# Designs tried in a protein design run: peptides against a protein of PDB entry 7BBL. Part 5

Target 1, 86 residues: chain A of PDB entry 7BBL
Amino acid sequence: IAQESLESQEQRARAALRERYLRSLLAMVGHQVSFTLHEGVRVAAHFGATDLDVANFYVSQLQTPIGVQAEALLRCSDIISYTFKP

## One batch from the design tools (peptide; aimed at target 1 L22 A49 L52)

Design b1_p16_2_s2 (made by RFdiffusion4, then SolubleMPNN; from b1_p16_2, 7 letters changed)
Fold by OpenDDE base, seed 5:
Structure b1_p16_2_s2 (fold): chain B 86 residues (1-86), chain A 16 residues (1-16)
Amino acid sequence: as target 1 above (86 residues)
Amino acid sequence: SALTEAFVRRLLELLA
């Protein structure tokens, strides 16, 4: 029985993770999301959209320790994790 | 350019 190469297996794994990520974006629509940022900072906001490079999150009603921003841009690289209720 | 739900769904279709 032919065995899939390591590279091929890794490619499938990456594809699976990408799909999981994209599905999470769809699930976030219309919900408030809790974002965990660096230095233990946690913020909440409503997901709006992301750019084609998936490098930024455009959000609304961003609740931060120093106040609320009607609209804001979160860099994906600054986000450690996020949670929300589907 | 911001991604639309339709675009994201299309991407998922390509991956699935």
Scores: peptide ipSAE 0.126, ipTM 0.735, DockQ to the pose 0.367
OpenDDE base, seeds 1, 2, 3, 4: peptide ipSAE 0.122, 0.120, 0.120, 0.120; ipTM 0.729, 0.730, 0.731, 0.727

Design b1_p16_2_s3 (made by RFdiffusion4, then SolubleMPNN; from b1_p16_2, 5 letters changed)
Fold by OpenDDE base, seed 5:
Structure b1_p16_2_s3 (fold): chain B 86 residues (1-86), chain A 16 residues (1-16)
Amino acid sequence: as target 1 above (86 residues)
Amino acid sequence: SALTEAFVARLQALLA
């Protein structure tokens, strides 16, 4: 059978990662999430939602090294990674 | 939260 093009393979890979990402967001709703930011800064916050178009994370009870913010907005570009316990 | 509910609904629609 015909081989799938490289572009098609890459597109499927991106789509799979995108779906996994979206499902992770869905899974973390209402949970405390640990975020790793730049310069090794780690914060914890309860995940509320994201603006998928702007790529903003709306969180609450953001624990930072200098205190707790009741509500906060984290830009996707500020986040290196995140983890949480489902 | 209204924001959260709307977000969840949107995600579910995207993943349908």
Scores: peptide ipSAE 0.430, ipTM 0.873, DockQ to the pose 0.653
OpenDDE base, seeds 1, 2, 3, 4: peptide ipSAE 0.398, 0.398, 0.397, 0.402; ipTM 0.864, 0.864, 0.864, 0.865

Design b1_p16_2_s4 (made by RFdiffusion4, then SolubleMPNN; from b1_p16_2 with R3L V11A E12L E14A)
Fold by OpenDDE base, seed 1:
Structure b1_p16_2_s4 (fold): chain B 86 residues (1-86), chain A 16 residues (1-16)
Amino acid sequence: as target 1 above (86 residues)
Amino acid sequence: SALTEAFVAAALAALA
């Protein structure tokens, strides 16, 4: 019986998730995205761009609980999840 | 946007 190792299976699973993530970045370009941050904070903003290793989201028209920012940076580490409509 | 697209394209290419 030939079976793929657990490590290999996990690697493929990670690759699949990574691809899904990357494709979502392409899909959200130019769209308003809803971000769920820590402590239940939710914001909405138009996606602009991301940085390679910096792992930041450059967005515009960021709607926050205290107002709207024309331009803003969201650290990936601050983001729990995001949703958008293509 | 151009930066994002270039980044994603390169990253996806690395997966295939």
Scores: peptide ipSAE 0.149, ipTM 0.749, DockQ to the pose 0.414
OpenDDE base, seeds 2, 3, 4, 5: peptide ipSAE 0.144, 0.046, 0.143, 0.139; ipTM 0.749, 0.641, 0.747, 0.749

## One batch from the design tools (peptide; aimed at target 1 R18)

Design b1_p17_1 (made by RFdiffusion4)
Pose (drawn by RFdiffusion4):
Structure b1_p17_1 (pose): chain A 86 residues (1-86), chain P 17 residues (1-17)
Amino acid sequence: as target 1 above (86 residues)
Amino acid sequence: SAFEEEVLAAIAEEQAV
């Protein structure tokens, strides 16, 4: 058989990377997720959902240095990193 | 949930590649 094109190989790689990423998002269901925001602020909340095109997070019980926000949307642009324990 | 349904559908699409 003819060799697989480099383009087809890149496509399979994107699919493999994306599938793993999606599985990692699903794994946050039912868990707390912590975030590192701008200014070095660390917060945490109960995971609700993320958008799939842009990594915006929908969370509840967001704990911040100044209080607790019952529902929150943390925009992708607000976040440097997020961390959770499976 | 809707989020779980969307993630699982997206995973199925990636596997179909």
Fold by OpenDDE base, seed 3:
Structure b1_p17_1 (fold): chain B 86 residues (1-86), chain A 17 residues (1-17)
Amino acid sequence: as target 1 above (86 residues)
Amino acid sequence: SAFEEEVLAAIAEEQAV
């Protein structure tokens, strides 16, 4: 009986994780998300969308340490982590 | 991106438990 190679198993696992990540982004739409940025900065904003390559986060009502921005762009490279409630 | 890779890694860890 032929067994699936380890490489093929890893490829399937990575594909499944990618799908889950994209579905997670969809689940964020319209919800307030807490973002942890560099230098210990934490902000909250309503998630709008990302571009197709998930390079940028388009958000609204961004709560920063010095005030609220109606609309803002967060680059993925600036984000360390995020949390949200579906 | 590095962020995507980190998120994917975290999801993998969550699914492992």
Scores: peptide ipSAE 0.037, ipTM 0.578, DockQ to the pose 0.059
OpenDDE base, seeds 1, 2, 4, 5: peptide ipSAE 0.027, 0.026, 0.024, 0.026; ipTM 0.572, 0.542, 0.536, 0.540

Design b1_p17_1_s1 (made by RFdiffusion4, then SolubleMPNN; from b1_p17_1, 7 letters changed)
Fold by OpenDDE base, seed 4:
Structure b1_p17_1_s1 (fold): chain B 86 residues (1-86), chain A 17 residues (1-17)
Amino acid sequence: as target 1 above (86 residues)
Amino acid sequence: SAFVARLEAAIAEMRAV
């Protein structure tokens, strides 16, 4: 019986998470997305695009606690999570 | 959309592996 190495298992797990992430991006295209940022700050914006490798989020109509920005860039490092209605 | 096309291609690539 063939046994998969731990490293191989980890690689498959990472690949599965990557695919899940990419599919979420596909699902959010054209939708308003709610982002949770550091210290509980929540913003909403219309999803535009990302850098698939760096995961910068290019969004429009960003609603923040202090106002609305027509265009904005959200860095992955600033994002804790996101939700949206498919 | 070029982005959507690249995204779909990336997903397809992962399936093929």
Scores: peptide ipSAE 0.414, ipTM 0.862, DockQ to the pose 0.631
OpenDDE base, seeds 1, 2, 3, 5: peptide ipSAE 0.413, 0.412, 0.408, 0.411; ipTM 0.860, 0.860, 0.860, 0.860

Design b1_p17_1_s2 (made by RFdiffusion4, then SolubleMPNN; from b1_p17_1 with E6R L8R E14Q Q15R)
Fold by OpenDDE base, seed 1:
Structure b1_p17_1_s2 (fold): chain B 86 residues (1-86), chain A 17 residues (1-17)
Amino acid sequence: as target 1 above (86 residues)
Amino acid sequence: SAFEERVRAAIAEQRAV
């Protein structure tokens, strides 16, 4: 029977992950998000927007271990994971 | 919002590739 090539399967998998990510952004709008960063650092912030190509997160009221930043930019490379209540 | 529209557009473009 017909079977997709490995390359095709990988392409579809990447596409699925990308879409899942994008949809998570939609669900994130207007909500506080908890971000897990390196070295066990966890911060919370209100989601604003992202640079969809670079995945920079523009947030407000960023709660950090040393205080709150009214506005901040979180780089994708600094983020391990995030959670939020839709 | 403008951001949401951009995200939805990105999803559409993703599927079109």
Scores: peptide ipSAE 0.594, ipTM 0.920, DockQ to the pose 0.659
OpenDDE base, seeds 2, 3, 4, 5: peptide ipSAE 0.590, 0.589, 0.592, 0.592; ipTM 0.918, 0.919, 0.919, 0.919

Design b1_p17_1_s3 (made by RFdiffusion4, then SolubleMPNN; from b1_p17_1, 5 letters changed)
Fold by OpenDDE base, seed 2:
Structure b1_p17_1_s3 (fold): chain B 86 residues (1-86), chain A 17 residues (1-17)
Amino acid sequence: as target 1 above (86 residues)
Amino acid sequence: SAFEARLRAAIAEERAV
């Protein structure tokens, strides 16, 4: 049985995950997104754009536990996960 | 928008691998 190499399988898996990520960003455009940050902190913000190189999230109306920021920058490293309604 | 176009292009590029 012909089997693709482990390297090939891993490459396809990584590509699939990246595509899924990018598609999620596309679906996120124009929507409010809920972000889960460290220590269980949850914030909500309107998604603006991202820096595809660094994966920074540029958002507006960021609702935090201590107030609202008109505009904010969320670094990918600060984000555990996110969810939104398409 | 430009951003959306960039995203679509990036997705296409990923699939073209």
Scores: peptide ipSAE 0.608, ipTM 0.921, DockQ to the pose 0.752
OpenDDE base, seeds 1, 3, 4, 5: peptide ipSAE 0.607, 0.604, 0.607, 0.607; ipTM 0.919, 0.921, 0.921, 0.921

Design b1_p17_1_s4 (made by RFdiffusion4, then SolubleMPNN; from b1_p17_1, 7 letters changed)
Fold by OpenDDE base, seed 1:
Structure b1_p17_1_s4 (fold): chain B 86 residues (1-86), chain A 17 residues (1-17)
Amino acid sequence: as target 1 above (86 residues)
Amino acid sequence: SAFVAALEAAIARERAV
């Protein structure tokens, strides 16, 4: 019995992380989410949906340092992390 | 919803690979 290749192990690890990400989106549905953006900027918004391929976040009631946007699109490249209460 | 269904389908695909 041969050991699993390093490439195969890495593929399984990436798949596990992808699944965890998708499950976090599922848990996020209908909740307010706090997003940490670049340069210490933090925003909060109600989660609506994402584009699974591009990982854009469609949100409502986005609270920013300069005001509230009723509807907004957050790009994945702008997001460092997020937290929410399930 | 359609979005939730799409999420669950995507999760299933990851599990199947």
Scores: peptide ipSAE 0.557, ipTM 0.912, DockQ to the pose 0.844
OpenDDE base, seeds 2, 3, 4, 5: peptide ipSAE 0.555, 0.555, 0.554, 0.556; ipTM 0.911, 0.910, 0.911, 0.912

Design b1_p17_2 (made by RFdiffusion4)
Pose (drawn by RFdiffusion4):
Structure b1_p17_2 (pose): chain A 86 residues (1-86), chain P 17 residues (1-17)
Amino acid sequence: as target 1 above (86 residues)
Amino acid sequence: TVDEVLTTLAKELVAEQ
């Protein structure tokens, strides 16, 4: 059999990486998720969803240094990192 | 996008293999 092309190999790699990433997003359902935002602000909320094209987060009960926001959308551009415990 | 980031990472991963 002919060798697998480099392009085909790169496509399989993307698929493998994406599948793992998608599983990691699914694993946040039912969990709290913490975030590191601009200015070093640390917040947390109940995970609701993410967009799949851009990592925007839909969350509830967002706890910030100034209060609790019942529903919130944290934009991808607002976030440096997010952390959760499975 | 997420797909653009993963495409770049996939190219680097395969090159390192």
Fold by OpenDDE base, seed 3:
Structure b1_p17_2 (fold): chain B 86 residues (1-86), chain A 17 residues (1-17)
Amino acid sequence: as target 1 above (86 residues)
Amino acid sequence: TVDEVLTTLAKELVAEQ
């Protein structure tokens, strides 16, 4: 039995993770998401959408330490991680 | 964590374009 190469196994693993990410965006729509930003800043917002290349997060009701913004844009480069309840 | 991995992949997808 020919064993699958390490490179092929890694490619399949990356493809599976990419698919999971895209599905997570669909599951996130309309839900409150907690974002961890740089310098230990944590915010919560309702997810609206991303642009076509998933570079920006369009959100509403952004909770910051000093108040709530009705609408906001979070750049993907500013985000370290996120969590949500589907 | 899973959430960190997913966020990293988002950045990689943008960089791959």
Scores: peptide ipSAE 0.024, ipTM 0.537, DockQ to the pose 0.072
OpenDDE base, seeds 1, 2, 4, 5: peptide ipSAE 0.023, 0.024, 0.023, 0.023; ipTM 0.536, 0.513, 0.523, 0.541

Design b1_p17_2_s1 (made by RFdiffusion4, then SolubleMPNN; from b1_p17_2, 10 letters changed)
Fold by OpenDDE base, seed 2:
Structure b1_p17_2_s1 (fold): chain B 86 residues (1-86), chain A 17 residues (1-17)
Amino acid sequence: as target 1 above (86 residues)
Amino acid sequence: TIEERLRAEARRLVAAA
């Protein structure tokens, strides 16, 4: 029987992962999120939104090693991973 | 550093408000 090409399989996999990512963003809105950043930095913040190209995270009550910031912008490229409780 | 950048961004947000 005919099988889906490897290329098509990879495309579907990427699409699925992107959808999962985007849904996670929707789910974390308004919640406190723990971010693991490069350079050994770990922060927690309430997620507000991202810009249109998902290059930045707009957050509030950002808890950093150097103090708490009422509002801040996290660059997505600085983020290794994040976790949150829905 | 990331921390310095975070501080700078926070200041910009305050200034723009």
Scores: peptide ipSAE 0.295, ipTM 0.751, DockQ to the pose 0.019
OpenDDE base, seeds 1, 3, 4, 5: peptide ipSAE 0.292, 0.291, 0.294, 0.294; ipTM 0.749, 0.753, 0.752, 0.753; seed 4 fails the geometry check

Design b1_p17_2_s2 (made by RFdiffusion4, then SolubleMPNN; from b1_p17_2, 10 letters changed)
Fold by OpenDDE base, seed 5:
Structure b1_p17_2_s2 (fold): chain B 86 residues (1-86), chain A 17 residues (1-17)
Amino acid sequence: as target 1 above (86 residues)
Amino acid sequence: TIEDRLAALARELVRAA
């Protein structure tokens, strides 16, 4: 019986994780999200948009330790984790 | 394809935002 290659299995697994990630971002739209950045920095912001490559998050009301920015850009590569209430 | 499916999700995200 022919079976799916290991590479194909791994590809599907990665795709499943990616889909889960993208769906979480969809759920974030319009909500305030708490982001954990490098060096223990934590910020909160309303998730507004992202680019097609999901390389950047365009947010509003960014609460940082040193102040609030009405609008801001967060590079996804700078985000370690996030939490929010759907 | 997997790529197309993921791309569709990404497009929906951009549109919703």
Scores: peptide ipSAE 0.332, ipTM 0.838, DockQ to the pose 0.039
OpenDDE base, seeds 1, 2, 3, 4: peptide ipSAE 0.324, 0.328, 0.305, 0.330; ipTM 0.837, 0.834, 0.830, 0.835

Design b1_p17_2_s3 (made by RFdiffusion4, then SolubleMPNN; from b1_p17_2, 13 letters changed)
Fold by OpenDDE base, seed 2:
Structure b1_p17_2_s3 (fold): chain B 86 residues (1-86), chain A 17 residues (1-17)
Amino acid sequence: as target 1 above (86 residues)
Amino acid sequence: SIEDRLRAEARERVRAA
């Protein structure tokens, strides 16, 4: 019986996680998303879109601890996690 | 970064209060 190599299994796992991530981005478009940033900072914003390499999040009505910003750009590297209701 | 900006502004508010 032919079995998949460990390397191939890891590749499939990464691909599955990537697909799940991309689908979540599509699902959150237009919805308010709660973002957890570093140092315990939490913000909420309406998700608009990401750039081509998914490096930045274009959002609106960004609710921060110090006020609301009408439009903003969140860097993906600044985000630890996020939640939203589809 | 946004985090840095938010943290900096928060610290400034604390000092000013």
Scores: peptide ipSAE 0.024, ipTM 0.449, DockQ to the pose 0.018
OpenDDE base, seeds 1, 3, 4, 5: peptide ipSAE 0.021, 0.021, 0.023, 0.022; ipTM 0.441, 0.443, 0.445, 0.440

## One batch from the design tools (peptide; aimed at target 1 A15 T50)

Design b1_p18_1 (made by RFdiffusion4)
Pose (drawn by RFdiffusion4):
Order: C-alpha cells, then structure tokens, then sequence
Structure b1_p18_1 (pose): chain A 86 residues (1-86), chain P 18 residues (1-18)
C-alpha cells in the first residue's frame, strides 16, 4: 500500500491530541479545579463546564481572595493555568 | 449537556483515527 501522506499523519496526530484533551476536560466533571489568574491570583471552584472552541470555564463556588462567587465564568484570557486532582 | 458534547467530540476524533 502507498505510504501515508504527511498531511494524513498530521491529521491523525491532531485527532489523537484532541481526543486526549477532551478526555482530560471530561475528567474535571464533579471535581474542584484551581486556577492561576493574572496578577498571580490563585482561585478555585467546582467545575461545571468548559467551552470546546475556547477554554472558558463555567464554575460554581468560586473562592477568591476577597470572597466566594456562587456562579462564575472564567474566560480563557483570564487564565494562565488550571490544576485538578482526578 | 457538557458531557454529551465532549463525548460527541471524542467520537469524531476516534472516527478519524479508525
């Protein structure tokens, strides 16, 4: 059989990377997720959902240095990193 | 729901890989 084109190989790689990423998002359901925001602020909340095109987070019980926000949307642009324990 | 959307997207990626 003909060799697999480089383009086809890249497509398979993107699919493999995306599938793993999607599994990692699903794994946050029912867990707390912590975030590192701008200015070095560290917060945490109960995971609700993320958008799939852009990594915006929908969370509840967001704990910040100044209080607790019952519902919150942390925009992708607000976030440097997020961390959770499976 | 979020879980349903994520599983649909996984299924699309698995189809590409198959």
Amino acid sequence: as target 1 above (86 residues)
Amino acid sequence: SFEEEVLEEIAKQQAILE
Fold by OpenDDE base, seed 2:
Structure b1_p18_1 (fold): chain B 86 residues (1-86), chain A 18 residues (1-18)
Amino acid sequence: as target 1 above (86 residues)
Amino acid sequence: SFEEEVLEEIAKQQAILE
């Protein structure tokens, strides 16, 4: 019988996770999002958009321990997790 | 990979919201 290769299964799994990620980004637009960054740093910002190719997050009203930045750019590689209320 | 780990965590968040 035909069986899907392990590599193909992994590709499907990655694709599914990517789709869920992208859908979360769409749901995130316009909402305040709490981001967990490296070293336990947590920030909050209003999500604007992403550059999927460059993996940048364009946000506003970024709340950091130092203060609030009106406009900011976050890199997805800096982000461990995030939460938001749809 | 780290990217995969992040995507998995994000996917978990998405699942909670669904």
Scores: peptide ipSAE 0.036, ipTM 0.565, DockQ to the pose 0.054
OpenDDE base, seeds 1, 3, 4, 5: peptide ipSAE 0.023, 0.028, 0.023, 0.024; ipTM 0.530, 0.557, 0.517, 0.507

Design b1_p18_1_s1 (made by RFdiffusion4, then SolubleMPNN; from b1_p18_1, 12 letters changed)
Fold by OpenDDE base, seed 2:
Structure b1_p18_1_s1 (fold): chain B 86 residues (1-86), chain A 18 residues (1-18)
Amino acid sequence: as target 1 above (86 residues)
Amino acid sequence: SFVERLRAAIERERAVLA
């Protein structure tokens, strides 16, 4: 009985994680998202789009501790986690 | 559009998982 190679299994595992990520982005479109950044900083913003390769987050109405930014860019490397209501 | 690019990207990953 044929068995999938280890490298093939790894490829599928990466694809599964990537699909989950992409689906979360799709679900986020047009919704307010709560982002947890470094040092416990939490912000909320309306999700617009990302750069699929770099994973920059283009958002609007970014609520920060010091005020609201109409338009903003969040780098993926600055984001620890996010939550939203689909 | 961004949404269409997302959908296409998801389909590409799904093809790998099939």
Scores: peptide ipSAE 0.637, ipTM 0.933, DockQ to the pose 0.861
OpenDDE base, seeds 1, 3, 4, 5: peptide ipSAE 0.635, 0.633, 0.636, 0.634; ipTM 0.933, 0.933, 0.933, 0.933

Design b1_p18_1_s2 (made by RFdiffusion4, then SolubleMPNN; from b1_p18_1, 11 letters changed)
Fold by OpenDDE base, seed 5:
Structure b1_p18_1_s2 (fold): chain B 86 residues (1-86), chain A 18 residues (1-18)
Amino acid sequence: as target 1 above (86 residues)
Amino acid sequence: SFVERLEAAIARERAVLA
């Protein structure tokens, strides 16, 4: 019986995770998203777009502990997790 | 548009899984 190579298995595993991530981005377009950042900081913002390769988040109406930013850029490295209602 | 790029990217990943 033919067996898939380890390289191929790893590639499919990465692709599956990437697809799930991309679909989540698609689902959140135009929606308010709650972001959990480092040190317990939580913010909410309307999701606009990302840079698909760099993974920067372009958002609007960012509600932060110190105020609201009309437009902002969140780095993926600053984000621990996010939630939203599709 | 961003949405179109997203959909295209998703399709590319699905092709890998096929």
Scores: peptide ipSAE 0.636, ipTM 0.934, DockQ to the pose 0.884
OpenDDE base, seeds 1, 2, 3, 4: peptide ipSAE 0.636, 0.635, 0.631, 0.635; ipTM 0.933, 0.933, 0.933, 0.933

Design b1_p18_1_s3 (made by RFdiffusion4, then SolubleMPNN; from b1_p18_1, 12 letters changed)
Fold by OpenDDE base, seed 5:
Structure b1_p18_1_s3 (fold): chain B 86 residues (1-86), chain A 18 residues (1-18)
Amino acid sequence: as target 1 above (86 residues)
Amino acid sequence: SFVDRLEAAIARERAVLA
C-alpha cells in the first residue's frame, strides 16, 4: 500500500490546473472574451493567442472605456479572470 | 501554430496526471 507523496500530490494538482487553463485557451480561440482586470475594470476582446510562457494575451477589437483598440496585448498579471461563451 | 502548441502542452500535463 504505497502512499503518494506530498510532492507528487502537489505536482498532479498543478498539472490539473494548468491543463484546465490550457484547455480554456483552446476553447477561447475565435471567440469574444470578457476580461476582468484590476479594480473591477472589464473589457471585451476577440481572443487570438497567448504566449504560453509569459501568458500574454494577444487580442483584437479590444473594447475599452476610451474606445476600441484594433489589436492589443493583455498581460496575465493584469487579468483577474475571464469569461466567454464556448 | 498556436493550437498545435496548446495541444502539445495539454498532452504534457495529461502525461503527468496519468
Scores: peptide ipSAE 0.640, ipTM 0.934, DockQ to the pose 0.914
OpenDDE base, seeds 1, 2, 3, 4: peptide ipSAE 0.635, 0.637, 0.632, 0.634; ipTM 0.934, 0.934, 0.933, 0.933

Design b1_p18_1_s4 (made by RFdiffusion4, then SolubleMPNN; from b1_p18_1, 11 letters changed)
Fold by OpenDDE base, seed 2:
Structure b1_p18_1_s4 (fold): chain B 86 residues (1-86), chain A 18 residues (1-18)
Amino acid sequence: as target 1 above (86 residues)
Amino acid sequence: SFVERLEAAIAAERAVLA
């Protein structure tokens, strides 16, 4: 029987993962998010928005080990993972 | 708005999966 091509399967897989990512962003809008950065650094901030292409995170009330920033930009490349309570 | 753009992007990915 006919089967979906490997290339098509990979395309669907990528789309599925991106949709999951985007939905996570949607879920965190307006919520405080905990970010894990490199070197074991953990910060918390209220999520505002992202640049969808670059995935820069625009946040507020960023709690860092050295203080709080009212507004800040977190680059996706600096973020290992994030968690939040919906 | 950001939310609207986000929802549109999600819809676009869903279309790929359909």
Scores: peptide ipSAE 0.629, ipTM 0.933, DockQ to the pose 0.907
OpenDDE base, seeds 1, 3, 4, 5: peptide ipSAE 0.627, 0.625, 0.627, 0.627; ipTM 0.933, 0.933, 0.933, 0.933

Design b1_p18_2 (made by RFdiffusion4)
Pose (drawn by RFdiffusion4):
Structure b1_p18_2 (pose): chain A 86 residues (1-86), chain P 18 residues (1-18)
Amino acid sequence: as target 1 above (86 residues)
Amino acid sequence: MTQDEFIAAAEAEIAALE
């Protein structure tokens, strides 16, 4: 059989990477997720959902240095990193 | 996006990739 094209290989790689990423998002259901925001602020909340095109987070019970926000949307642009324990 | 919508969309995308 003819060798697999480099383009086809890159496509398979993107699929493999994406599938793993999507599994990692599904794994946050039912868990708390912490975030590192701008200015070094560290917050945490109950995971609700993320958008799949852009990594915006929908969370509840967001705990910030100044209080608790019952519902929140943390935009992708607001976040440097997020961390959770499976 | 609700959590139900997120789960359904993510699982649908995984199935499309397979």
Fold by OpenDDE base, seed 1:
Structure b1_p18_2 (fold): chain B 86 residues (1-86), chain A 18 residues (1-18)
Amino acid sequence: as target 1 above (86 residues)
Amino acid sequence: MTQDEFIAAAEAEIAALE
């Protein structure tokens, strides 16, 4: 009985995760996203791009309690939760 | 959140949009 090697299994798992990650990020394109950040801060922004390895999110028209930023950077670790805003 | 948590949340959001 032959089985797939551990290395092959891990490689497939990484590939599957990467595909899901890319698909998830691409799904954000064209949407305004509402983020809940630390300390209960809520913001909304349009998704622009990401550094896939570092999980940095480049957004535009970031609406914050103190104003609007044309462009901003959010980190995955900064995000508590989010939802797409139709 | 972690990347895994982000993916899980995104999949839920995508499913809600479909």
Scores: peptide ipSAE 0.199, ipTM 0.708, DockQ to the pose 0.050
OpenDDE base, seeds 2, 3, 4, 5: peptide ipSAE 0.194, 0.196, 0.194, 0.198; ipTM 0.709, 0.707, 0.706, 0.712

Design b1_p18_2_s1 (made by RFdiffusion4, then SolubleMPNN; from b1_p18_2, 6 letters changed)
Fold by OpenDDE base, seed 5:
Order: C-alpha cells, then sequence, then structure tokens
Structure b1_p18_2_s1 (fold): chain B 86 residues (1-86), chain A 18 residues (1-18)
C-alpha cells in the first residue's frame, strides 16, 4: 500500500492549520474583537483586516485606556490573545 | 489594507491550499 511521505503529511498539516487560521480571521470581519495586550491591557476594536504575513491588525473604533481611535493598526507582536463573539 | 482586499486575498489563499 502506498504511504504518504512524512514531508507530504507535514505539508497537509501546515495547510490545514493555515486554512483554519484564515477562516477564523474571515469570521471576525466586521465584528468587535477583544484584544489582550501586554501588562494586562485589554482593548476592543472592530476587525477590518490583517496582513497575511501576520504583521498587523487593521481595526476600527479601537477602545483604549486613553480613548477611542477611529482607525488603528495593532502590531501582532503586541497582541497576546484575542476573543470575539461570532 | 482594506477589508475587501483582505477578504479577497484570504479566500484566494484558502482556495489555493486545496
Amino acid sequence: as target 1 above (86 residues)
Amino acid sequence: MSTEEFVARAEAEIAALR
């Protein structure tokens, strides 16, 4: 019986994870997302887009401790985690 | 990047992963 190579298995696994990630981002489009940043800081913003290389989150109505920004760019490196209600 | 551009790119990549 022909067996899939280890390389092919790893490739499929990576592809599956990437697809799941992208689909999760698509699900957030237009929704308010709660972001946890460093030092326990939490902000909320409407999700617009991300760079496909996972560099930035493009958001709107960013609620920060010091006020609201109509449009904002959150660096992925600053984000610990995020949650949203679908 | 606009939401529209993002959606298009993400969907295109998903399609390409199949």
Scores: peptide ipSAE 0.703, ipTM 0.951, DockQ to the pose 0.882
OpenDDE base, seeds 1, 2, 3, 4: peptide ipSAE 0.702, 0.701, 0.701, 0.702; ipTM 0.951, 0.951, 0.951, 0.951

Design b1_p18_2_s2 (made by RFdiffusion4, then SolubleMPNN; from b1_p18_2, 7 letters changed)
Fold by OpenDDE base, seed 4:
Order: C-alpha cells, then structure tokens, then sequence
Structure b1_p18_2_s2 (fold): chain B 86 residues (1-86), chain A 18 residues (1-18)
C-alpha cells in the first residue's frame, strides 16, 4: 500500500486550511465581524472585502473604543482572530 | 478591491484547491 509522504500530507493540510479560510471570508460577506486585535482590543465592523494576496480586510462602520470609523483597513498582522455569525 | 472581484477571486482559488 503506497503511503502518502509526510510532505504530501502537510501540503494537503495547508490546502485544507486555506480553503477553510477562504470559505470563512465568503461567509462573512454582508455580516458584522468581531475582530480581536493585539493588546486585547476588540472591534466590530461590517465586512467589505479582502486582498487575498496581502490578507488586508476592507471594512466599514468600524466600531472602536474611540468611536466609529466609516471606512477602515485592517491588516492581517494586526488581527489575532475574528468571529461572526454566518 | 471590489466585493465582486473579491468573491470571484476567492471562489476561483477554492476551485483550484479542490
């Protein structure tokens, strides 16, 4: 029985995670998303789009502790996690 | 990037991953 190599298994795992990520992005279209940023900062915003290459989040009506920002760009590097109700 | 562009690109990449 030909066993899949470790490298192939890792490749499939990465592909699965990438697909899951992309599907989550599609699922959040038109929804408000809660973002957890560094230092415990949490914000909520309506999802607009993402740059798949850079993984920037283009959002609207960003609710921050300071106020609401009509349009905003959230860098993936600034985001620890996000949650939303599909 | 527009929403339409994003959706199209995301769906295309998902298709490639299958």
Amino acid sequence: as target 1 above (86 residues)
Amino acid sequence: MSLEEFVARAEAEIARLR
Scores: peptide ipSAE 0.602, ipTM 0.934, DockQ to the pose 0.818
OpenDDE base, seeds 1, 2, 3, 5: peptide ipSAE 0.595, 0.599, 0.599, 0.601; ipTM 0.933, 0.934, 0.934, 0.934

